# Designs tried in a protein design run: peptides against a protein of PDB entry 4HTP. Part 235

Target 1, 231 residues: chain A of PDB entry 4HTP
Amino acid sequence: SQTVASHVPFADLCSTLERIQKSKGRAEKIRHFREFLDSWRKFHDALHKNHKDVTDSFYPAMRLILPQLERERMAYGIKETMLAKLYIELLNLPRDGKDALKLLNYRTPTGTHGDAGDFAMIAYFVLKPRCLQKGSLTIQQVNDLLDSIASNNSAKRKDLIKKSLLQLITQSSALEQKWLIRMIIKDLKLGVSQQTIFSVFHNDAAELHNVTTDLEKVCRQLHDPSVGLSD

## One batch from the design tools (peptide; made by RFdiffusion4, then SolubleMPNN)

Design b2_p30_7_s2 (from b2_p30_7, 13 letters changed)
Fold by OpenDDE base, seed 3:
Formats: sequence, structure tokens, C-alpha cells
Structure b2_p30_7_s2 (fold): chain B 231 residues (1-231), chain A 30 residues (1-30)
Amino acid sequence: as target 1 above (231 residues)
Amino acid sequence: MTDLQKEILSTLDEEQREVYLEMLEELEKW
């Protein structure tokens, strides 16, 4: 069955997240998230106009925006050091070169950017001159690849993990990879709270999540912002 | 068409674009 996530580019989510992160005020951050969400809901309504009882929801996006609340997908088993080594290999970076050292020693201040300790930002600057300007992945495809990574991690299939990571990396822009890394590490640094994200999504979202701890259920049951829990 | 819709459209392949455009046309009728 067709889902909204199968049609929405991952780049669009990343652009939204980038706008949110760069925004200084809470109101502006909320605006950017609301615009993305409203667009998603409109797309959903159009896509499913002739279909009743669809299970499609904002969940595919929400689980990437709030990755710390993920309960369905198992652990990735991926750390910054693993990603650093992968990028060095993939980009054929000299091991003693500046960029390789930046990735490996991402916690050490390099003095160039106030990004010490933020691996995703360091990776972004290394990737920017070397990667595609535009990615090709949908949100669904990203989630499928992340599911594969988690499943293969559980199965201890390191080669298949690497394969899925390479698919993500080679089909993503530097900006998309920055956000993908943050999703994998489960720290988006948006500067907006989980509570705020829920409040924008639906007035009852925080309450339902507190009771169920099921992000998919929250997204499905509260898909319509005008229909509450008591309805 | 909104800026976001244009951005979405620009990232889709031909098959996806057709589906998305059909959706947008349906939305415009509402």
C-alpha cells in the first residue's frame, strides 16, 4: 500500500530539521515543524482520499524526529568511531590527513568551528565538498535501511550493516547525512523539547505517549488534530 | 503550489512525480 513516507523525500525532512535548528526562537522552530506536519497531513488526505481505515500516519517521520522514543527498532550498534572509519574508507581519505583525523578525533577542538564533540557537524564539513548535492531517498527508504541495520545488528551481520550504511551514505547529500547521523546517534540537537513537538502534533499527544509509550499508536490515534482522545 | 510542494516535486522520480501531481490536483479540487 502507498504511504506518505514513500513519496516524501528524506531531504525535505532534513531541510525542515535544519531550519528548526537554525531558528533562534521557539515560535520560529514551531512554525517550521508545523509547516512540515501540515504538508504531510494534506498529502495524507489526498493520497488516501478514496481509502478508509488506513494505517498510514506521521509515524515514519516522527520516529526520525524523536529517535530517542523509538521502541520498535532494535539498537543499531553504531558509534561515531565506526562511522568515522567508514567515511575514511569510503571517501578514501588519507589516514594521516587532516580530515581523517578530524573524524577520528571529533571530540578534540580543532579551533575551526565551535562544533567540537558534535560528530555530525564535523562529518558534514568533511562530506560537503565530496558528496552529492541532492539525495534520492524517501523517508520510507531511510526507515527501511535503518530497519535493516537494526535487524542485522541483532543478527551480528556486520557485512550487511555496512552494506545498508553505504546505501544510505551514497544516496544522501552532506546535509542529509548530518541529520542521518544524528538520528542514528539519537541526538538531533533541535533546541526544541519533546513536549513541544508533541504539542504541535496534537494536544493529546504527550498524554497518550506518557500512558502508552508507543509512538506509532500516538501518530495513528491522533492523526487528526481535531479529534481528541475522548472522542 | 507551495515552496515545500515544489521541493518535494523536485526530488521525486518520474513515477513518483506523476503520483504526487495527481494528488496535488485532487487537493486543489477541495
Scores: peptide ipSAE 0.017, ipTM 0.347, DockQ to the pose 0.105; fails the geometry check
Fold by OpenDDE base, seed 4:
Structure b2_p30_7_s2 (fold): chain B 231 residues (1-231), chain A 30 residues (1-30)
Amino acid sequence: as target 1 above (231 residues)
Amino acid sequence: MTDLQKEILSTLDEEQREVYLEMLEELEKW
């Protein structure tokens, strides 16, 4: 069955997240998220116009926006050091070079920009001159690859983990990779709370999630913002 | 029990329902 996530570019989500992060005010952050959500819902309505009782929902995007609430997908087993080594290998960076050292020593303050401890930002600057300007992945494809990583981590198949990571990296822009890293590490640094995200999604979302801890269930049951749990 | 609480209960499995009901009982004592 067709899903909204199979049509929405991952780049669109990343651009939205970037706008949210750069916005200083809570109201502006909310606006950017709402615009993305509204667009998603409109597309859903158009895509499923002739189909009742579809299981498609905002869940594929929500689980990337709130990765700390992921319960369906197992742990990735990926740390910053692993990603650093992978990038050094993939980009053929000199091991003693400036960029390789920045990735490996990402916690050490090296510059004026206060990027110390933010591996994703450091990676972004290394990747920007070396990667594609436009990615080709959809949100569905990103989730499929992340599912593969988690499954293979559970199965201790390191070679297949690397394969899926390479697919993600080679088909993503530097900006998309910045956000992908943050999703994997489960720290988006958006400057907006989980409660705010839920409140924008649906008035009953926070309460339902607090009880069920099931993000997919929240997204499915509260897909329509005008229909409450008690409706 | 509120309408929202009833709806929440309808969405929970047996184990979750027990925990939620216990929570509601505790809230009624406060």
Scores: peptide ipSAE 0.000, ipTM 0.171, DockQ to the pose 0.014; fails the geometry check
Fold by OpenDDE base, seed 1:
Structure b2_p30_7_s2 (fold): chain B 231 residues (1-231), chain A 30 residues (1-30)
Amino acid sequence: as target 1 above (231 residues)
Amino acid sequence: MTDLQKEILSTLDEEQREVYLEMLEELEKW
């Protein structure tokens, strides 16, 4: 069945997240998230206009926005060091070169950008001058690849993990990869709380999540912002 | 507009296309 996530480019989500991160005020951060959510809901209504009782929801996006609340996927088993080594290999960076050392020693301040400790930002700057590609993945495709990574990690298939990672990387811009890394590491650094995200999504979202700890259930049951838990 | 977005548009009916375009326009304003 067709889902909204199968029609929304991953780039659009990343652009929204970038705007949220760059926004200084809470109100502006909320506005960007709300606008994305509203557009998603409108598209959902159009996509499913002739279909009742669909299971499609905001969940595919929400699980990327709040990756620390993921319960459906098993652990990725991916750390910054692994990604660093992968990028060094993929980009054919000299191992003793400046960029390789930046990736491997991402926690050490390298001076200019104050990005010490943020691997995704360091990766972004290394990738930016080298990535020629426009992102071509939908939110659904990103989730499918992440599912593959988690499944293969559980199965201890390291080669297949690498394959899926390479597929993500080779089909993503530098900006998209920045956010993808943060999703995998489960730290988006948006500057807004989980509670704020839930409050914008639905008034009852935080409560339902506290009880169920099921992000998909939250997104499905509270898909309509006008229909509460008691309705 | 990206090639992927164009491809998506080609798969949508008129009503869906309008909604999708509106969504894209809103996202570009940010």
Scores: peptide ipSAE 0.020, ipTM 0.434, DockQ to the pose 0.904; fails the geometry check
Fold by OpenDDE base, seed 5:
Structure b2_p30_7_s2 (fold): chain B 231 residues (1-231), chain A 30 residues (1-30)
Amino acid sequence: as target 1 above (231 residues)
Amino acid sequence: MTDLQKEILSTLDEEQREVYLEMLEELEKW
């Protein structure tokens, strides 16, 4: 069956996350998230106009926005050091070169931008002059590849993990890769709390999540902002 | 093109190959 996530570019989510991160005020951060969510809901209504009983929901996006709450997908087994080595290899960076050293020593303050300890930001600057301007992945495809990584990590299939990572990297812009890294590491640094994200999604979302600890159930049961838990 | 890049290309489908080749082309202009 067709899902909203199979039609929404991953780039659109990343652009929204970037706008949220760059916004200084809580109100502006909330506005950007709400605009994305409203657009998603409108598309859902249009896509499923003739189908009343659908399981499609905001869950594919929500699990990427709140990756620390992921319970369905197992651990990726991916650390910053692994990603650094992969990028050095993929981009054919000289091992003793400036960019390779930045990736490997991401915790050491290098330069004026205060990006020390943020591997995703360091990777972004290395990737920006070297990657495509526009990615080609949908949100569904990103989740499928992340599922593959988690499954293959559990099965100790390192070569297949690398294959899925390469598919993610080669089909993503530098900006998309920055956010993908943060999703894998499970720290988006949006400057808004989990509670705020839930409150914008639905008034009862935080309560339902506290009871069920299931993001998919939260997204499915509370897909309509006008219908509460008691309805 | 390095041996590693050739190996990567062999693991990609046609659409992915085009994207990867475009990326490599941009890297060479740097």
Scores: peptide ipSAE 0.017, ipTM 0.350, DockQ to the pose 0.031

Design b2_p30_7_s3 (from b2_p30_7, 12 letters changed)
Fold by OpenDDE base, seed 4:
Structure b2_p30_7_s3 (fold): chain B 231 residues (1-231), chain A 30 residues (1-30)
Amino acid sequence: as target 1 above (231 residues)
Amino acid sequence: MTDLQKEILSSLNEEQRKVYEEMLKALEKQ
């Protein structure tokens, strides 16, 4: 079935998240999110023109923007140390080299950027000169790979987890990987609250989520911003 | 009860349904 997520590049979401993070004011952060959401809804309307009873919604993006609220996908079983080791192997970094040590000791302040404790930022700088300038993954493909990771973690299939991670990494830019890491560790550091994200999405979104704890249900039921729970 | 409210109720477990029903009652009083 055709979905908006199957057409939207993951890079577009990452660029939006980057703009939100870099924005100082709440209003500007909200604007960037709203612009992405509005574009998504417009594309949805165009894609599903003349189709009734579509189940497609903003959910594929929302679950990446609010990864701490994920309930459908099980735990990834991935920590920063695992990613560090994987990058060292994949990039053939000298184990005693500066970049390998930065990844392994990401909690220790070593540089002028003040990125201590932010593994994703440290990874970004290591990856920037070594990765693609533009990724090739859609939001759907990212979610499919993350689903694979979670399912294989539950099944204790470590080799298949590594395979899916390698596919994500090799098809993503450094910027996309920065955000992907933050999605996996469930901390985007956007500087905007969950409540704000819900309020921009729909006035009743926070209320419905508090009852259901189901992001997909929230996105489906409140897809139309003009139709409320009381309507 | 709206069609949307019915759909929501049909998709909730028993505990969530009770919470939502209470919420609906509160909304009707406003």
Scores: peptide ipSAE 0.000, ipTM 0.186, DockQ to the pose 0.016
Fold by OpenDDE base, seed 1:
Structure b2_p30_7_s3 (fold): chain B 231 residues (1-231), chain A 30 residues (1-30)
Amino acid sequence: as target 1 above (231 residues)
Amino acid sequence: MTDLQKEILSSLNEEQRKVYEEMLKALEKQ
């Protein structure tokens, strides 16, 4: 079936997240999220015009924006050290070189950027001169690959995990990979609370999530911002 | 038109693109 997520580029979500992170004030952060959400809802209405019983919702995007609340997908089993080793191998970085050491020792203050402890930012600067300028993945494709990683982690299939990671990396820009890493590690560093994200999505979203702990149910039941839980 | 809207339009088939363009035009008039 046709979904909004199958058409929206992952690059557009990453650009929105980047704008949110760079914004200084709460109001500006909210504006960028609202603009993305409104565009998504408008496309949903156009895509599903005259269709009944649609189950499509904002869930594919929301689960990437609030990865801490993921309950459908099992654990990835991926840590920063694993990603560091993978990048060194993939990019053929000298093991004793500056860039390899930055990735492996990401917690140690090194360089002029002040990004100590932020693996995703360190990876971004290493990747920027070496990767695609624009990725080709949709939000749906990213979620499919992440599902594959989680499933193969549960099955202890390390080679298949690596295969899916390589597909993500080779089809993504440095900026997209920065945000993908943060989604996998489950720390986006947006500077906006979970409560604020829910409040912008729907007035009743936080309440429904507190009761159900089901992010998909929240996105589906509260798809229309004008229809509340009591309606 | 936002960057997201432009990218969506570029990814759609001809039928879907027409529907989305009509919707965008209607919203601009409000």
Scores: peptide ipSAE 0.021, ipTM 0.441, DockQ to the pose 0.145
Fold by OpenDDE base, seed 2:
Structure b2_p30_7_s3 (fold): chain B 231 residues (1-231), chain A 30 residues (1-30)
Amino acid sequence: as target 1 above (231 residues)
Amino acid sequence: MTDLQKEILSSLNEEQRKVYEEMLKALEKQ
């Protein structure tokens, strides 16, 4: 079945997240998220026009925006140290070089940017001069690759995990990889709470999630912002 | 517009393309 996620570039989500992060005020952060969500819903209506029994929802995006609430996908088994080593290998960085050391010692302040402890930001600056300017992945494809990573982690297929990670990395810009890393590590640093995200999505979203702990169910049942749980 | 966006547009019907283009414009104005 056709999904909105298969038609939305991952770059567009990342650009929205970047705007949210850079925004100073709560209201501005909310505006950026709302604009993305409203656009998604409008396209959903057009994509699924005259279709019955539509199960498509905002879930593919929501699970990337709130990765700490992921319950369907198994653990990735990926930490910052693994990603650092992978990037050093993939980018052929000298192990004793400045960039390799920045990645490995990401918790130690090494520069003027104050990015200590934020691996994704450190990675971004290393990747920016080395990666593609434009990515080629949709949100659906990103989720498929993340599913593959999780599945292969559970199966202890380290080679296949690496393969999927390589595909993500090689088809993503530095900015997209910054956000992808944060999604994998499950810390987006948006400056907005989970409650705020839910409240913008739907008035009943937080309540339904508290009861079900099922993010897909929340997105599907509350797809229409005008239809409540009691309706 | 990116190459990926152009590719996606090519897969849509006329009505869907209009909405998709509006979506892209909305995301750019942010």
Scores: peptide ipSAE 0.624, ipTM 0.950, DockQ to the pose 0.902
Fold by OpenDDE base, seed 3:
Structure b2_p30_7_s3 (fold): chain B 231 residues (1-231), chain A 30 residues (1-30)
Amino acid sequence: as target 1 above (231 residues)
Amino acid sequence: MTDLQKEILSSLNEEQRKVYEEMLKALEKQ
């Protein structure tokens, strides 16, 4: 069965997240999220017009927006130091070079950008001149690769983890990788609360999540913003 | 067509584009 996530580019989610992060006001942050969500719902309605009983929902996107609430996918086992080493290898960066040192010592202020401690931002600037301008992955493909990473981490298959990471990296722009890193590390730094995200998604979303702790259930049961928990 | 729809369309391969265009046509008829 076709899903919305199989058609939505990961780049579109990343651009939305970038807009949210750059927005100073809560209202503007909410607007950007709402626009993405509304477009998703419209796409869903069109895609499933002739299919009433679908399990498809906003879950594939929501689990990337709220990665700290992920309960289905096991731990990735990936830290900033691992990613730094991978990028140094992949980009063939001189180990004693400025960019390699920035990645390895990401906590130390070495640059003018003030991004000390934010590995994803440091990675972004290193990647920007070296990576694709536009990625090719859908949200579904990103989730499939992340599932592979988590599964292989549980199975202690380090080589397969690296393979999936390389597939993510080589098919993503610098901006997409910035957000992918934040999703993996589970810190998006959006400047908007979980409660706000839930409230925009559905009025009953926070309540249902508090009871179930099941993000997929929240997305599926509250897919229609006009249908509440008591309905 | 919304700006987001245009962005989506521009990011799709030919196969995905056809599916998305069909969907957009279906939405316009709604």
Scores: peptide ipSAE 0.014, ipTM 0.352, DockQ to the pose 0.158

Design b2_p30_7_s4 (from b2_p30_7, 15 letters changed)
Fold by OpenDDE base, seed 2:
Structure b2_p30_7_s4 (fold): chain B 231 residues (1-231), chain A 30 residues (1-30)
Amino acid sequence: as target 1 above (231 residues)
Amino acid sequence: MTDLQLEILSTLDEEQRKVYLEMLEALAKQ
């Protein structure tokens, strides 16, 4: 089926998230999110102009922006330590080398960047000189791979988990991987609250989510910002 | 424009391509 998520590069979402994070003021952060959302909705209308009653919505992006609210996908079973070991292996980093130690000891301030405790930032600086400049994944493909990881974790298929992780890593830039890590660990550090994200998405979004706890329903029912819950 | 974006553009009709390009421009100017 045709979805907006299958047409939006994951890099574009990551670029937006990066801009949000770098913005100092709440208003500027909101502006960047709103611009992405509005662009998504406009393209949705163009993509589905001749199709009524589509189930496509902002959900594929929203579940990555608010990963703490994920309920459809089971637990990944992935922590920073696992990712550190995977990167050391994948990048063939010397185990006693500076970069390997940074990844393994990410909680200890070893550098000048003040990124202690933020594994994604530590990983970014290690990856930046080593990874592709441009990724090749859409938002849909990222979600498919994350679904695979969760499913295989539930099934205790560690080899297949590694396979899907490697696909994500090898097809992503350093910046994309930074955000992917934060999505998996479920901490984006955007500097905006969940309430703010919902309020920008739709005036009734927070209320509907509080009642249903279903992020997909929120995105589907409130796809049109001009149509409320009572309408 | 990235290779992925070019590939995606090739799958769209003329009207969809127009809107898609506008989206990409909007995201780039952020």
Scores: peptide ipSAE 0.639, ipTM 0.953, DockQ to the pose 0.905
Fold by OpenDDE base, seed 4:
Structure b2_p30_7_s4 (fold): chain B 231 residues (1-231), chain A 30 residues (1-30)
Amino acid sequence: as target 1 above (231 residues)
Amino acid sequence: MTDLQLEILSTLDEEQRKVYLEMLEALAKQ
């Protein structure tokens, strides 16, 4: 079935997240998120015109924005060290080189950017001169690959995990990879709370999530901001 | 527009394309 997520480039989500992160004020952060959400809802209505009772919702995006609330996917089993090694291999970085050492020692301050402890940011700077400028993945494709990673981790299929990771990496810009890493590690560093995200999404979202702990249900049941839980 | 966006547009009908373009414009103005 057609989904909004299959029509939204992952790059557009990442650009939105980047804007949110860079915004200093809460109001500006909210504005960027709201604009993305509203655009999503409008396109949903157009995409599903004349189709009632679709299961499509904001869930594919929401689960990437609030990855710590993911309950459908099992654990990825991916840590920063694994990603560092993968990038060193993929990019053919000299192991004793500056960039390889930055990735491996991401917790150690290197003095220039103050990005110590933020692996995704360190990776971004390493990737920026080496990766394609524009990615080719939709939000749906990203989620499919992440599903594959989680499933294969559960099944202890390391080779298939690597395959899916390579596909994500090779089809993503440096900026997209920065955010992808943060999604996998489950720390987006947006500077906006979960409660704020829910409040912008729907007035009843926080309550429904508190009861169900099901992010998909929250997104489906509260797809229309004008229709409440009691309606 | 990116190549991916152009590809996506090619799969949409006229009404959907209009809304999609409006979405892209809204996201670009941010």
Scores: peptide ipSAE 0.640, ipTM 0.954, DockQ to the pose 0.899
Fold by OpenDDE base, seed 1:
Structure b2_p30_7_s4 (fold): chain B 231 residues (1-231), chain A 30 residues (1-30)
Amino acid sequence: as target 1 above (231 residues)
Amino acid sequence: MTDLQLEILSTLDEEQRKVYLEMLEALAKQ
């Protein structure tokens, strides 16, 4: 089954999220999200032109944008300290070096950017000069790898968790990894509320989510912005 | 365009490619 998510680079989502974060006003933040959503829906229509009954929806993207609402995927079991250690190992950083200490002591202000407590930002600056410039993952592939991590965490397969994390890391730019970390930790720091995201997606989205707590159901049932819950 | 985008584009038919390119342009202008 073809999905929009299998055709959208993860980098494009991350660039949108970056624009949202950097935007100062609510209106500008909303504009960036709306542009991504509208583009997604337009491509959906083209991709599924000859198929009336598809289950494909915005869900693959929405669950990354609102990771705190994830209910299908189990816990990752990943904390900042685990990621720090992984990066130190993967990048072969000296343990007593400046960058390793920044990652391990991410809560302490160590840099000029004021990123204390934001592990993803600290990781970004460490990764930027050391990783590839362009990622190679689609949104679908990112979700598949995250599913694998969650599943293996539940099964206590630590080696397989590491394997999937390494696949994510080695195929992602520094910017993509910044956002991936925030998705895993479930704090995107976009500066827009959940309610705002739902309101832009569909007028009835917040209501349906409040009743069902099912993000996939929200995305599927309210895929068409012109079709309401009462229809 | 990135290598990934080019690869994705190659899997689409003519009509889908048109819409995909429009999407990429829209996302790039943000």
Scores: peptide ipSAE 0.637, ipTM 0.953, DockQ to the pose 0.851
Fold by OpenDDE base, seed 3:
Structure b2_p30_7_s4 (fold): chain B 231 residues (1-231), chain A 30 residues (1-30)
Amino acid sequence: as target 1 above (231 residues)
Amino acid sequence: MTDLQLEILSTLDEEQRKVYLEMLEALAKQ
């Protein structure tokens, strides 16, 4: 079946997240998220104009924006050290070189950017001059690959985990990879709270999530901002 | 417009294309 997520480039989500992160004020952060959400809903209506009661919702995006609330897919089993080693291999970085050491020692301040402890930012600056790939993934494809990683982690299929990671990396820009890393690590560092995200999505979203702890149910039941829980 | 966006656009009907283009424009001007 057709989904909005299959039509939205992952790059567009990442650009939105980047704008949110760079915005200083809460109001500007909210504006960027709202614009993305409104665009999503408008396209949803157009995409499903002849189909009522579809199961499609904002869930594919929401689970990437609030990855700490993920309950459907199991743990990825991916740590920063694994990603560091993967990037060193993939980018053919000298093992004793500056960039390899930055990735491996990401917790230690090594440069002028002050990004110590933020592996995704360290990776971004290493990737930026080296990444020749244009982003070609939709939000749905990203979620499919993340599902594959989680499933294969549970099944202890390390080779298939690597395969899916390589597909994500080779089909993503440096900026997209920065955000992908943060999604995997489950820390987006947006500077906006979960409560704020829910409040922008729907007035009743926080309440429904508190009761159900089911992000998909929240997105489906509260897809229409004008229809409340009591309706 | 990216190759991916062009590919997606080609799968949509006229009305959907209009809304999709509006969405892309909105996201680009942010």
Scores: peptide ipSAE 0.640, ipTM 0.953, DockQ to the pose 0.833

